# Peptides against a protein of PDB entry 3V4O: the designs that were tried, part 18

Target 1, 234 residues: chain A of PDB entry 3V4O
Amino acid sequence: DQPLAKDKVALLIGNMNYREHPKLKAPLVDVYELTNLLRQLDFKVVSLLDLTEYEMRNAVDEFLLLLDKGVYGLLYYAGHGYENFGNSFMVPVDAPNPYRSENCLCVQNILKLMQEKETGLNVFLLDMCRKRNDYDDTIPILDALKVTANIVFGYATCQGAEAFEIQHSGLANGIFMKFLKDRLLEDKKITVLLDEVAEDMGKCHLTKGKQALEIRSSLSEKRALTDPIQGTEY

## One batch from the design tools (peptide; aimed at target 1 D30 F164)

Design b2_p14_4_s4 (made by RFdiffusion4, then SolubleMPNN; from b2_p14_4, 10 letters changed)
Fold by OpenDDE base, seed 2:
Structure b2_p14_4_s4 (fold): chain B 234 residues (1-234), chain A 14 residues (1-14)
Amino acid sequence: as target 1 above (234 residues)
Amino acid sequence: GYKTYPSSTAEVSE
């Protein structure tokens, strides 16, 4: 039997115009391209650019309100970020320099809240750096995650590494989105799809030895982004 | 932080 989603909801955040950090370009194009693709997959998509800490927290809160039992939730983030002790932090555009965890949004905390909604699938696509932030020595005490077996992380880069964008003829894509967009519409288990994206990235001479996709998942069912929504006919 | 590849490198790869 094919898995069904009660609904499919995505929050896409692209931060580019940082106040106290280097400006980025790729998130603009990447968010737009991903928005179009996810809409083709019948996701309800909220796409936002250049969010302050306050705005990001509000966006996440609103996103969580749309989640419920059996709903597919997808969070995409493109921007500055860091990873400390296995915890991913998204950096708002108004974050100070240097930023600390209190200035940022912890992805694992969002996951915890998503689990409380009893979602059918939780997908995180994080196009950000994963380097250690030496200016943040706090060790976050996070609640233990539930064993829901419906979690997929797609990290644009490997642990401790940086993420890159390509600028060509005025357009810039993140390396991750460059390859993801070519396969996102495929009717495959999401982890299989991401694995193929990883292989595509690995075949590219430009990214070899510089950026590699990391997939971290606990997904016990063959769930795909193409899964139909319950009560709908496609 | 997020880094951008040089344009010359990007042009060769595409």
Scores: peptide ipSAE 0.158, ipTM 0.678, DockQ to the pose 0.115
OpenDDE base, seeds 1, 3, 4, 5: peptide ipSAE 0.019, 0.027, 0.021, 0.022; ipTM 0.520, 0.550, 0.483, 0.548; seeds 4, 5 fail the geometry check

Design b2_p14_5 (made by RFdiffusion4)
Pose (drawn by RFdiffusion4):
Structure b2_p14_5 (pose): chain A 234 residues (1-234), chain P 14 residues (1-14)
Amino acid sequence: as target 1 above (234 residues)
Amino acid sequence: SAFQEFLDSLLQPR
């Protein structure tokens, strides 16, 4: 009755040095921090910075190859992003200005590929803005996803809104990781854990009225990032 | 309003 994971795998991407878009600073320290915390939770973690579109597609293919039945899969992205018609896109460092969906990675397409591997848990922590891209002409018409009841999204901000880091950030985490890092080691269902992070963030004066954590979850089983890996000793 | 502008200037969007 203790939920188990076949394995725990994560892909972390922080994009900062944009060629044609404002540069960011905090993704480095955000990725460094989450890598350490997830390693403490026995995840196998690939952590990468300043990825072009090509490198981002390759990184996600490698991550998909590590996924199999019952595996917990987690993707964290810190950098520029946007959301059109409910679909979230991650923007690579080589994105032109303006850019469209073909220059970016669609998070839902990644989720569809993860479901094909029959993972036991799918977690997306998207630490990016979610405003429309006016230059993105295209429409989704993506296939409906299977009902796997094991998907959790922890968006650093609401749809049509911005996610933030501290100006001239230096050593500071961005807003989402500032609060996520204090809770991630808790032995609680990931949905509940993210909800406590949402409450902590609500006390932050800098972001009142402009950034709030959004949890979207269909996870029915009580799964946690601290769940033991099957066949190891707990 | 000025205080709010100051607080907003301390933030950088991703």

Design b2_p14_5_s1 (made by RFdiffusion4, then SolubleMPNN; from b2_p14_5, 7 letters changed)
Fold by OpenDDE base, seed 5:
Formats: C-alpha cells, structure tokens, sequence
Structure b2_p14_5_s1 (fold): chain B 234 residues (1-234), chain A 14 residues (1-14)
C-alpha cells in the first residue's frame, strides 16, 4: 500500500528587504515558483515575504496549528542565515547588525515543536548560508529530539559554507531553487529526489566547487511529496 | 580559470 498523508501543509518564507543587511533579490522568485509547485502537489501553502521577527514567529505558530498526527509539514526559508553549533538560524528582515540568536528563529526548535504534533513527515528546505556567526557566542541548549525517523533537511549548501543567488539583470532563482524546481514534482522518496538535485548541482559549471547540497535525514519509511492525502481521490 | 572567475562575479551570497 502506498503511503498516505493526513494532510500536507507548507510554510514558505522569503526575506530579501533587510533593514540593516544586504538586500537580496531571488527569494521573491524562489517563493513564487515553489508555491506553484507545492500547490500542484496538493499542499496547503502559506507564502510570506519580508517578515519581521514578530511576524516570523507568528507565522510559525500559525503553521504549527495546521499540523497534526500524520500531517506532512514542509518549511522553506530563503534569506540570510547562519549555523552555530549545528543549529540553523533564520534571520528576520528587522534583525540588528550584527544579529544574534535571540534575534533569529532556530530551526531545530521548530522541529521539536513539529515532533510534538506527531507529524508524518518533517521537511526543511533551508536556502541560506551556514557560516558561523562570530558575533554570536551563545551556546543554545535545546531539548532532546524524539526518535521519529521522519525528518529531512535539505541544506542549500554544506556546513560552514555560503548559499548563493544569481545576480542577473532580470528575475532569477537562487542556486538551490534553480535545480530543485526541475525535480520537485517527481514521484520519488524525498531523500532520493534531493540526492538527484545534489548531483545536478555538482555537474553544473556554475555551482561545481562553489555550492553543494547537503541532505541530512532520518527517514525510515518511503515518503514522497507526491504522497496522496487520506480520503482524497485524485 | 576565466569561466570560474566570471561565475563568482555573478553570485551573491545569502
């Protein structure tokens, strides 16, 4: 029997118009394109742009309210970010310069809350840098995660490295979305799908040796974004 | 490598 989702819910955040940091351009296009793709996959999608810290926290709270036992949850973020001690931090548009963890949203904390909802699948697509923030010396103490074996991280870049977007006179994607969008609708296990995206990035002269996708997963079952929703006929 | 140099000039870090 094919895997079934109770529901499929996605929160997409694109931050580009930062107040005290360099402005970005691609998150606008990335969010729009990903929205259209996920809707084709029958996800309930909430897409938001240029969120303050307060707005981001509220968006995450509302997203969590839509999660329940067996629900597939997907969080996509495009913007500035950093990684300290294995923890990923998304930077709101009103973050100070320099920003610290108290100004940002910790992805691993969101994961913990998703686990409490007993979700069927937790997918994080983090289209941000993963460099160490030297201005933040806070050592986060996070609650231990449950062993749910339903977690997939797609990092746009490898640990300690930068994620990029293309500087073009017209509209262009970030590097991660450039490759992800071509495969996202494929009916494959999500880790297999992301592995193929990683190979595409590795073969392209634009990204070879510059940006590499990292997949971090604990997924003991075959789960795909194409999995049907329970009680729904397609 | 001129091609790689051109690539780097076209990329902005997030």
Amino acid sequence: as target 1 above (234 residues)
Amino acid sequence: DAAQAARDALLQAR
Scores: peptide ipSAE 0.483, ipTM 0.881, DockQ to the pose 0.803
OpenDDE base, seeds 1, 2, 3, 4: peptide ipSAE 0.472, 0.449, 0.481, 0.465; ipTM 0.868, 0.845, 0.876, 0.848; seeds 1, 2, 4 fail the geometry check

Design b2_p14_5_s2 (made by RFdiffusion4, then SolubleMPNN; from b2_p14_5, 6 letters changed)
Fold by OpenDDE base, seed 3:
Structure b2_p14_5_s2 (fold): chain B 234 residues (1-234), chain A 14 residues (1-14)
Amino acid sequence: as target 1 above (234 residues)
Amino acid sequence: SEEQARRDSLLQAR
């Protein structure tokens, strides 16, 4: 039988107008296009741009309130970021230079909170760099994760590497979204879908040897973003 | 190197 979602909720954050860091351009387009796609998939989507630390934390809190048993939760982030010791950190627009973990939002902490909601699926699409932040040597004490077998990480790039956006006179996508948007509506297990995106992105001449999609998943069921919502007629 | 420079000019790291 086809898996069902109790509900489908997504939080999309695009940070580009940083105060103390290089400004970005593509997150605007990336969030906009992803919003339209996810709404076609009947996700309840909250899309936000240029969030301060305070605003980001509030957005995550509100997002978590919408999660419950069996709900599909998707978090997309486009902006500056880094990865220390396997922990992913999203950088708010008001983060200082240099920033530390205390200035940023740890994705793994969000995952822990999502697990407490007994969600049906947890998807993280992290369209940010994964380079080590040398200005932060702290090791966060993270709560132990449960074994829920419903987690999918789609990293725009591999460990220790950078994620890029295209520089054009006009607005353009980031590299990850450029390829993700073409497959997102496909009725496939989310890990299979992302694997196909990885192959497509691997053919991009601009980022060969510089950026590669990484999938980290523990997904025991054939869950897709196209899965119908329980109690609805499809 | 020239090709690399061209590619770099078309990309912005996040």
Scores: peptide ipSAE 0.530, ipTM 0.886, DockQ to the pose 0.848; fails the geometry check
OpenDDE base, seeds 1, 2, 4, 5: peptide ipSAE 0.515, 0.522, 0.529, 0.525; ipTM 0.891, 0.887, 0.886, 0.890; seeds 1, 2, 4, 5 fail the geometry check

Design b2_p14_5_s3 (made by RFdiffusion4, then SolubleMPNN; from b2_p14_5, 7 letters changed)
Fold by OpenDDE base, seed 5:
Structure b2_p14_5_s3 (fold): chain B 234 residues (1-234), chain A 14 residues (1-14)
Amino acid sequence: as target 1 above (234 residues)
Amino acid sequence: AAEEAERDSKLQPR
C-alpha cells in the first residue's frame, strides 16, 4: 500500500539579523521559496524569520503540538549554527558572542521530542555551518533515541565544514536551497531526492570541492514529501 | 586558481 501521511507539517526558520554576529542575506529568500514549494506539496507551513531564543523555543513547541502519530514533520533552518560531538545547534538572533549550547537549540533534542509524538517521518534540513564551536566545552548527555527508522537529515555541508550563501547584486539563495528547490517536488523517496541534490552540487563548478550535501538517514520505508495525506481525495 | 578565487569571492559562509 502507498504510504500515507496523517498530516504534513513544516516549520521553517530563517535567521539573518543577528545582534552580535555577522548578518546573513539568503535565509529570507530560502524560506520564501521553500514555503511555496512545501505548500504545493500540501504541507501546513509555518515560516518565521529572525527569531530570538525565546521565540525559537516557542515556535518549536508549537510545531511539536501539531505533530501526532503518522504525521510527517519537516524542520528547515537557515542561519548560523555549529556542531559539537555530533549534535547540531541552531543559533538565535539574540545569541551572545560567543554563543554556547545553553543559548542555542539542539536539533537532536527536537528529534527526541518528535519521536515521542510517533511521527510517520522526521525530516531535518539544516542549512547552517557545522564547524565546531571552540567556545562551547559542554558535552551534551542526550537521551538515547528510539529506533523509529523514519529519520532523515539533510545537512547543507559536511561535518566540520561551512555552508555558504551566494553573493549577488540581486536576490540569491544559499547554496543548499539553490539545488534543493529544483528537485523538491519530485515524487521520490526523500533520501533518493537528496542524493540527486548532492550530485547536482557535486557537478556544479561553483560548489565542487567547496560545499557538499551530507545525508544521514535511518529510513526503512519508502517515504516521500509527495506522499498523500490520509482522507484526502486525489 | 583565478577561477577558484573568483568563486570564493562570490560565496560567504553562514
Scores: peptide ipSAE 0.470, ipTM 0.855, DockQ to the pose 0.782
OpenDDE base, seeds 1, 2, 3, 4: peptide ipSAE 0.440, 0.441, 0.456, 0.440; ipTM 0.773, 0.775, 0.782, 0.771; seeds 1, 2, 3, 4 fail the geometry check

Design b2_p14_5_s4 (made by RFdiffusion4, then SolubleMPNN; from b2_p14_5, 6 letters changed)
Fold by OpenDDE base, seed 1:
Formats: structure tokens, sequence, C-alpha cells
Structure b2_p14_5_s4 (fold): chain B 234 residues (1-234), chain A 14 residues (1-14)
């Protein structure tokens, strides 16, 4: 029958005012707009900006406390990041230059913890670069993930590539959010929705050949962000 | 190309 969420919880992090790295502009707008959209989808949304390592870890811990069996969990991150050996690292605003994995939050570790909560759906929207960090030679040894078939990654860019934000005179989105926000409210399987976002990004002259969305999923059921919460009448 | 250069100038890598 129709998939139901026990609850829907999202953590949105936008880091832009870095202390030792180039400052970004768009995460503020990206987080704000995504917050409004997810709330329209009845997500419980915690939105935070410019988090230190300590604050990011605390935010993730608190987020995990809100997760439980059947809960839809969504993590969005906009900021500096990198990818080493298939592992995604979110960079806190107080990260040193250069930063290393020990200074950053590993997304795959968060996923592992989310799986332990027996969530109904795990969505990661990573609006960050995925370039190799040559200053970090650490090879992460991660615990094996469970086979839950409920994981969706929306990478703003391809492996080894950069994600961008628009440099405009006024407020502007990152590239990923520019396209995501137009489709996020659609009642579609999340992977289908993201695929359409990818097509939109590919058709735009601004981003064609410059940035491409990558979808990585092991989702064996039709799950959408629009899925109703159990016990809620619409 | 010039068009590509202009486009790239409008984008900041994260």
Amino acid sequence: as target 1 above (234 residues)
Amino acid sequence: SAAEAERDSLLQAR
C-alpha cells in the first residue's frame, strides 16, 4: 500500500563564513528556501548556519535523536566539502587550513548511525564539492552498512568535481538548489524527482558541462518526500 | 570560448 512515514525530520546545514577558507554566499539562501519547502511537506526542520565542528557534531547528534523506526530523515549540507575514497566530508567553519578528515564530519558515518535508528528513508543532499583532498591521506575504515534499501544520495556534482554557487549582484542560490527548489514539492519518488532536477540542470546553458547532479540510491520502494505521516489526515 | 569564460566567471566553487 501507500508508503507512510512515522515522521519526517530534516537537518539543514549551511556553512559559508569560514574562518580559514574562502567564504561562500549562497548557503544562507539555499537553507532558507529549502526550509520553507520542506516545512510545506510537513517535515520537522532544523536549519543551522555557520557551524563549528563541535556544533555540527552536536547538531547531528540531536538530529539522530529525532530519528526512529519508520522516520524519514533528510540531511542537507551546503558548504565546503570533499570526497576521499568514496567518503563525503562536510567541512565546519572553524576547520583548519588545510583540513583533514578528523576536522570534518563523514556523511557515511552519519548514514550508519541513521540505519541503526531503523529509519524509513535516508536522504542526503550534499551541496558541496567532491574533489579529492590531497592534504588528507587518511583512509577511513568504516563499518559495513546494513542492507536497508532506503538510501538516496543527491550529490550536487559528480565524483571528483566541484559544486558551484551563482555569483550575482544580489542573493542567489547554489546551482543545485536553483533547480531542486522548482521540483521539490512534486509528488514523485525521490529518485525520479532528483532525476528530473538533473535533467533541468543539464539543459541549462549556465551549468551544462560545468556541473551535473549525481544520484546514488538503493531505494527498493516508492518513497517520496510528499509521503504522508502516519496518523495524519490530509 | 568567450562565452564559457563569462559563464565561469559567474560561478564560485564551493
Scores: peptide ipSAE 0.538, ipTM 0.899, DockQ to the pose 0.822
OpenDDE base, seeds 2, 3, 4, 5: peptide ipSAE 0.500, 0.508, 0.518, 0.524; ipTM 0.874, 0.873, 0.884, 0.895; seeds 2, 3, 4 fail the geometry check

Design b2_p14_6 (made by RFdiffusion4)
Pose (drawn by RFdiffusion4):
Structure b2_p14_6 (pose): chain A 234 residues (1-234), chain P 14 residues (1-14)
Amino acid sequence: as target 1 above (234 residues)
Amino acid sequence: SLEELDEELEELNE
């Protein structure tokens, strides 16, 4: 009755040095921090910075190859992003200005590929803005996803809104990771854990009225990032 | 998928 993971795998990407878009600072420290915390939780973690579109697609293919039945899969992205018609896109460092969906990675397509591997848990922590891209002409019409009841999204901000880091950030985490890092080791269902992070973030004066954590979850089983890996000793 | 639905419609017509 203790939920188990076949394995725990994560892909972390922090994009900062944009060629044609404002540069960011905090993704480096955000990725460094989450890598350490997830390693403490026995995840196999690939952590990468300043990825072009090509490198981003390759990194996700490698991550997909590590996924199989019952595996917990987690994707964390810190950098520029946007959201059109409910679909979230991650923007690579080589994105032109303006850019469209073909220059970017669609998170929903990644989730579809993860479900094909029959993972036991799918977690997306998207630490990016979620405003419309006016230059993105295209429409989704993506296939409906299977009902796997194991998907959790922890958006650093609401749809049509911005996610933030501290100006001239230096050593400071961005807002999402500032609060996520204090809770991530808790032995609680990931949905509940993210809800506590949402409450902590609500006390932050800098972001009142402009950034709030949004949790979207269909996870029915009580799964946690601290769940033991099957066949190891707990 | 649409292909799977077309195959099911062919089988029902048969």

Design b2_p14_6_s1 (made by RFdiffusion4, then SolubleMPNN; from b2_p14_6, 11 letters changed)
Fold by OpenDDE base, seed 4:
Structure b2_p14_6_s1 (fold): chain B 234 residues (1-234), chain A 14 residues (1-14)
Amino acid sequence: as target 1 above (234 residues)
Amino acid sequence: SKKLLELLEKLLEQ
């Protein structure tokens, strides 16, 4: 009863060199580390850094085209972001100051498009701020989401919390990646794995009371990132 | 973009 993936594809985006916003450091290292780990899990990984709005939209569009029936898709974003009225926004490097929703990519819109695919697993991991953007009072009207049981969403910050970077082993890492990288290769249901990461974060003095991992999932099957690709022999 | 598409195609060939 081992679940099988038709294929495994991942899009990793790390934005750090913002034009009109504070520079970040963690996305660079985090994207590279996650790339290495996902490749060990036989993911086909596209890693992109410092994307403009145009480039980000294109990257997401192309990634969505790779999703198909039975495919495992993973989208990771590290960079500036915000959350307004339940909608999360990823901020491109060329976003103005202040940025507004029309300058950013709405996560829920991407999720909607992901749900249109008959994928085996959809994982969306966000390592970004979820602070309210006081300069944007717009309320996006989003189309209704389809009901699927194959989505896992991880938010590496709490609502209203700013992103926090830490120094780990001489490298600047995001808190989320610090703990995720230690468990990502484990053969466990992805939601169980993320729960353990959340617990590890909660025990860390650097994270306690500052940032937390929020997990939203509709996943009803024991699917793991370690699941083998169909047609391959191990 | 074309560059991204080419990269994705290359990866899918692996």
Scores: peptide ipSAE 0.022, ipTM 0.603, DockQ to the pose 0.000
OpenDDE base, seeds 1, 2, 3, 5: peptide ipSAE 0.017, 0.021, 0.018, 0.019; ipTM 0.578, 0.611, 0.580, 0.611; seed 1 fails the geometry check

Design b2_p14_6_s2 (made by RFdiffusion4, then SolubleMPNN; from b2_p14_6, 11 letters changed)
Fold by OpenDDE base, seed 3:
Structure b2_p14_6_s2 (fold): chain B 234 residues (1-234), chain A 14 residues (1-14)
Amino acid sequence: as target 1 above (234 residues)
Amino acid sequence: SELEELLEELLKLL
């Protein structure tokens, strides 16, 4: 009795060319590689680079509209970010320096909206720093994930740490994607898969103690990215 | 499908 997805949709965002912040390189390659992998998993993938605040909000809003009962959704973000007292924020490329919460997209607010969609599976992956922003005085509001939300939240890098890039095969890859790409096509429960990625990151001498993957899940079913789409035979 | 239409709409908005 294999679980089935009503459909599969993914939104990938990679921000690199910031106006007022250090430029990044890894998101370009990481988004490209993840796009190809997710398409092999029969995801409908929208990949976007260097989004302004307006564009990011619109993209996320439209993505949320795609989420519905039984749908498998995946949202991936790579770029600058910060975390203050449990609230995580994705930073658009046009964010000022210093940026504040009103300039950024709150991850917890997005997760709150995701859990209302009755998705079959909803994966949110963040590849951004978890450094505190001393210029943001927003009071934290933490919402617990619903038990039935089937949401898996993966957060690359540990709190207070910044992500770093490595050169691999002539390409600059993010650390998270370097390990994720090796396992993403495996037919495993998504939380198990991500846990194995976390272990790989922890065992590698290059990343041990420097990079980590935090996983939070409300997934109560054996759901995998490899689950077939309803009505489709393979 | 409805999802495909929404995806296309998203692509047009960006």
Scores: peptide ipSAE 0.022, ipTM 0.586, DockQ to the pose 0.000
OpenDDE base, seeds 1, 2, 4, 5: peptide ipSAE 0.020, 0.020, 0.019, 0.019; ipTM 0.581, 0.592, 0.567, 0.573

Design b2_p14_6_s3 (made by RFdiffusion4, then SolubleMPNN; from b2_p14_6, 4 letters changed)
Fold by OpenDDE base, seed 4:
Structure b2_p14_6_s3 (fold): chain B 234 residues (1-234), chain A 14 residues (1-14)
Amino acid sequence: as target 1 above (234 residues)
Amino acid sequence: SEEELEELLEELEE
């Protein structure tokens, strides 16, 4: 029996114009492209660019208000980031240099809040640097996550790797989005879909040795982004 | 609603 989504909600954040860090280019185009694709999949999509810490926190809070039991939640982030002690951090555009965890948004904290909503599927697509931040040795104390088998992480960069951008059709694009956009509309289990994207990235000479897709999941059901919606909240 | 959220988020982005 095909799984059904109560609703589908996505928050897409692309940070480019950092105040104290190198500016990026790819997030602009990538966010727009992903927005269009997810809307074709009947997602309610909120897309935002160049968010300060305050704006990012508010965006996440509002995003969580759209989540409920059985809802598919997708968070996409493109920008600077890091990973310390298994925690992924998204860096706002107004983050200081160097930034610390207190200046950033912890993805695992967001996941915890999503789990409280009893969502049907939690997808995180993170196109950001996962290099360890040597300027922050603090280990955040995170609340325990619920044991759910509905979590999918797609990391566009491996731990310790820098983000990489490429030019595509005269525009700067993230490598992840370059390959994701070709498969995102396929009616496949999301983990299978991402695995195929990873394979495509691995075969590309532009990507090989520069960036790879890491997939972490606990998804026990054949849930796809193409799953039909049984109802809507908004 | 989705519309209300989008409106609010647009305001935050500005």
Scores: peptide ipSAE 0.021, ipTM 0.564, DockQ to the pose 0.000
OpenDDE base, seeds 1, 2, 3, 5: peptide ipSAE 0.019, 0.020, 0.019, 0.020; ipTM 0.615, 0.642, 0.610, 0.541

Design b2_p14_6_s4 (made by RFdiffusion4, then SolubleMPNN; from b2_p14_6, 8 letters changed)
Fold by OpenDDE base, seed 1:
Structure b2_p14_6_s4 (fold): chain B 234 residues (1-234), chain A 14 residues (1-14)
Amino acid sequence: as target 1 above (234 residues)
Amino acid sequence: SEEELLLEELEEEL
């Protein structure tokens, strides 16, 4: 009994040309690679680069409008970020230095809004550092999340750890996408798929002990990115 | 490999 998606929608954000922070390169390549793969999986993909705070918030709002009961929602972010008190913050390109939570987008807030849409699956792939931002002393008070058992977080790094990209003139994937892209099309439960990606990262001598994928999930159904869309023959 | 060398020597924190 294979689960079906009412629809599949993805928002991909890659921030690299920061105004007040170090510029990045990998998000460009990673967004393009992931876009291509997700489209092969029949996702409706919106890919955006170098978003200001205003633009990011608008993009998320538009993304949420595409979500509905039974829809698979996937949010991918590559760029600067931080994690305070278990909350992940995506940093817009126009964020000040130092940035605070009010300058950034909280992923958990987005999740809350996705839950209100009664989505079939909520996947977050966050390719950003997860170090604490010492300049942000705000303790977020978030509403309790619903128990929907359809949530998957793929963190490119462990809590408090760092994510990396290659510093050369050419275009190359970040570490996370380097391994993710090899397995993303596999017809497997999304948590199983990510576990395999984590194992691949762990076996590679280049990344072992340097960057490790963390999976945090509450997924009670065997849902995969390959799940067919309802009403389709394909 | 060249790629391996790049990964080892030229990593940037995000």
Scores: peptide ipSAE 0.020, ipTM 0.542, DockQ to the pose 0.000
OpenDDE base, seeds 2, 3, 4, 5: peptide ipSAE 0.020, 0.039, 0.059, 0.014; ipTM 0.544, 0.608, 0.636, 0.507; seeds 2, 3, 4, 5 fail the geometry check

Design b2_p14_7 (made by RFdiffusion4)
Pose (drawn by RFdiffusion4):
Structure b2_p14_7 (pose): chain A 234 residues (1-234), chain P 14 residues (1-14)
Amino acid sequence: as target 1 above (234 residues)
Amino acid sequence: SSEELQSRYSELSD
């Protein structure tokens, strides 16, 4: 009755040195922090910075190859992003200005590929803005996803809104990771853990009225990032 | 000094 994971795998991407868009600073320290915390939780973690579109597609293919039945899969992205018609896109460092959906990675397509591997848990922590891209002409009409009841999204901000880091950030985490880092080791269902992070973030004066954590979850089983890996000793 | 926010919005050209 203790939920188990076949394995725990994560892909972390922090994009900062954009060629044609404002540069960011905090993704480096955000990725460094989450890498350490997830390693403490026995995840196998690939952590990468400043990825072009090509490197981002390759990184996700490698991550998909590590996924199989019952595996917990987690994707964390810190950098520029946007959201059109409910679909979230991650923007690579080589994105032109303006850019469209073909220059970016659609998170929903990644989730579809993960479900094909029959993962036991799918977690997306998207630490990026979610405003429309006016230059993105295209429409989704993506296939409906299977009902796997094991999907959790922890968006650093609401749809049509911005996610933030501290100006001239230096050593400071961005807002989402500032609060996520204090809770991630808790032995609680990931949905509940993210809800506590949403409450902590609500006390932050800098972001009142402009950034709030959004949890979207269909996870029915009580799964946690601290769940033991099957066949190891707990 | 007080801390200020930086957006992770891409600031697209007109």

Design b2_p14_7_s1 (made by RFdiffusion4, then SolubleMPNN; from b2_p14_7, 7 letters changed)
Fold by OpenDDE base, seed 4:
Structure b2_p14_7_s1 (fold): chain B 234 residues (1-234), chain A 14 residues (1-14)
Amino acid sequence: as target 1 above (234 residues)
Amino acid sequence: MEEKLQSFSPELSE
């Protein structure tokens, strides 16, 4: 039986022009390419670049307003980030140096809010580093998650490691997006799709031993990004 | 074509 989405909504954030941190290049192209692909998959896509903390929080709030029971929600982030105690933090462009958790957005908190919307699928694609921030010794207190069995994390890199972009001739793409874009339109369970991306990425000689895709999921149904929206095909 | 890697990790300092 073909799973159906009540709707499909994606928020894509690419931060590159940081005020107090090194600038990036890949998020610009990566967000653009992913936007086009997700729109082909009938996602309602909001794509934003270079967001301050205030703007990022507002964007997430607006994104959550579009979520409801059975809706597929996808959050993509490309930019600086870190991971402390298993919690992923997205860094706004106006974050201080060094930044702390209070300056950043916690992905797991967003997940909690998405669960409250009773979404059909929650996908997080995080193209950021996962190194510990030694300047932040705070332990975040997170709300307990519900057991929804509809969660997929695609980390561009493994725990404690860095994510990279490839720069050539003035252009740049993230390693993760470089391989994700080639498979994103495939009609496959999202975890299977990401697994194939992981294998493709593993063949990249540039990041061998430096960056590897990590998939963390609790997905009990065969849900795909290609799943049709209710009332459209059926 | 020459390719260069750039980390998405900033150099943090006080």
Scores: peptide ipSAE 0.258, ipTM 0.787, DockQ to the pose 0.771
OpenDDE base, seeds 1, 2, 3, 5: peptide ipSAE 0.254, 0.247, 0.252, 0.249; ipTM 0.779, 0.775, 0.779, 0.777

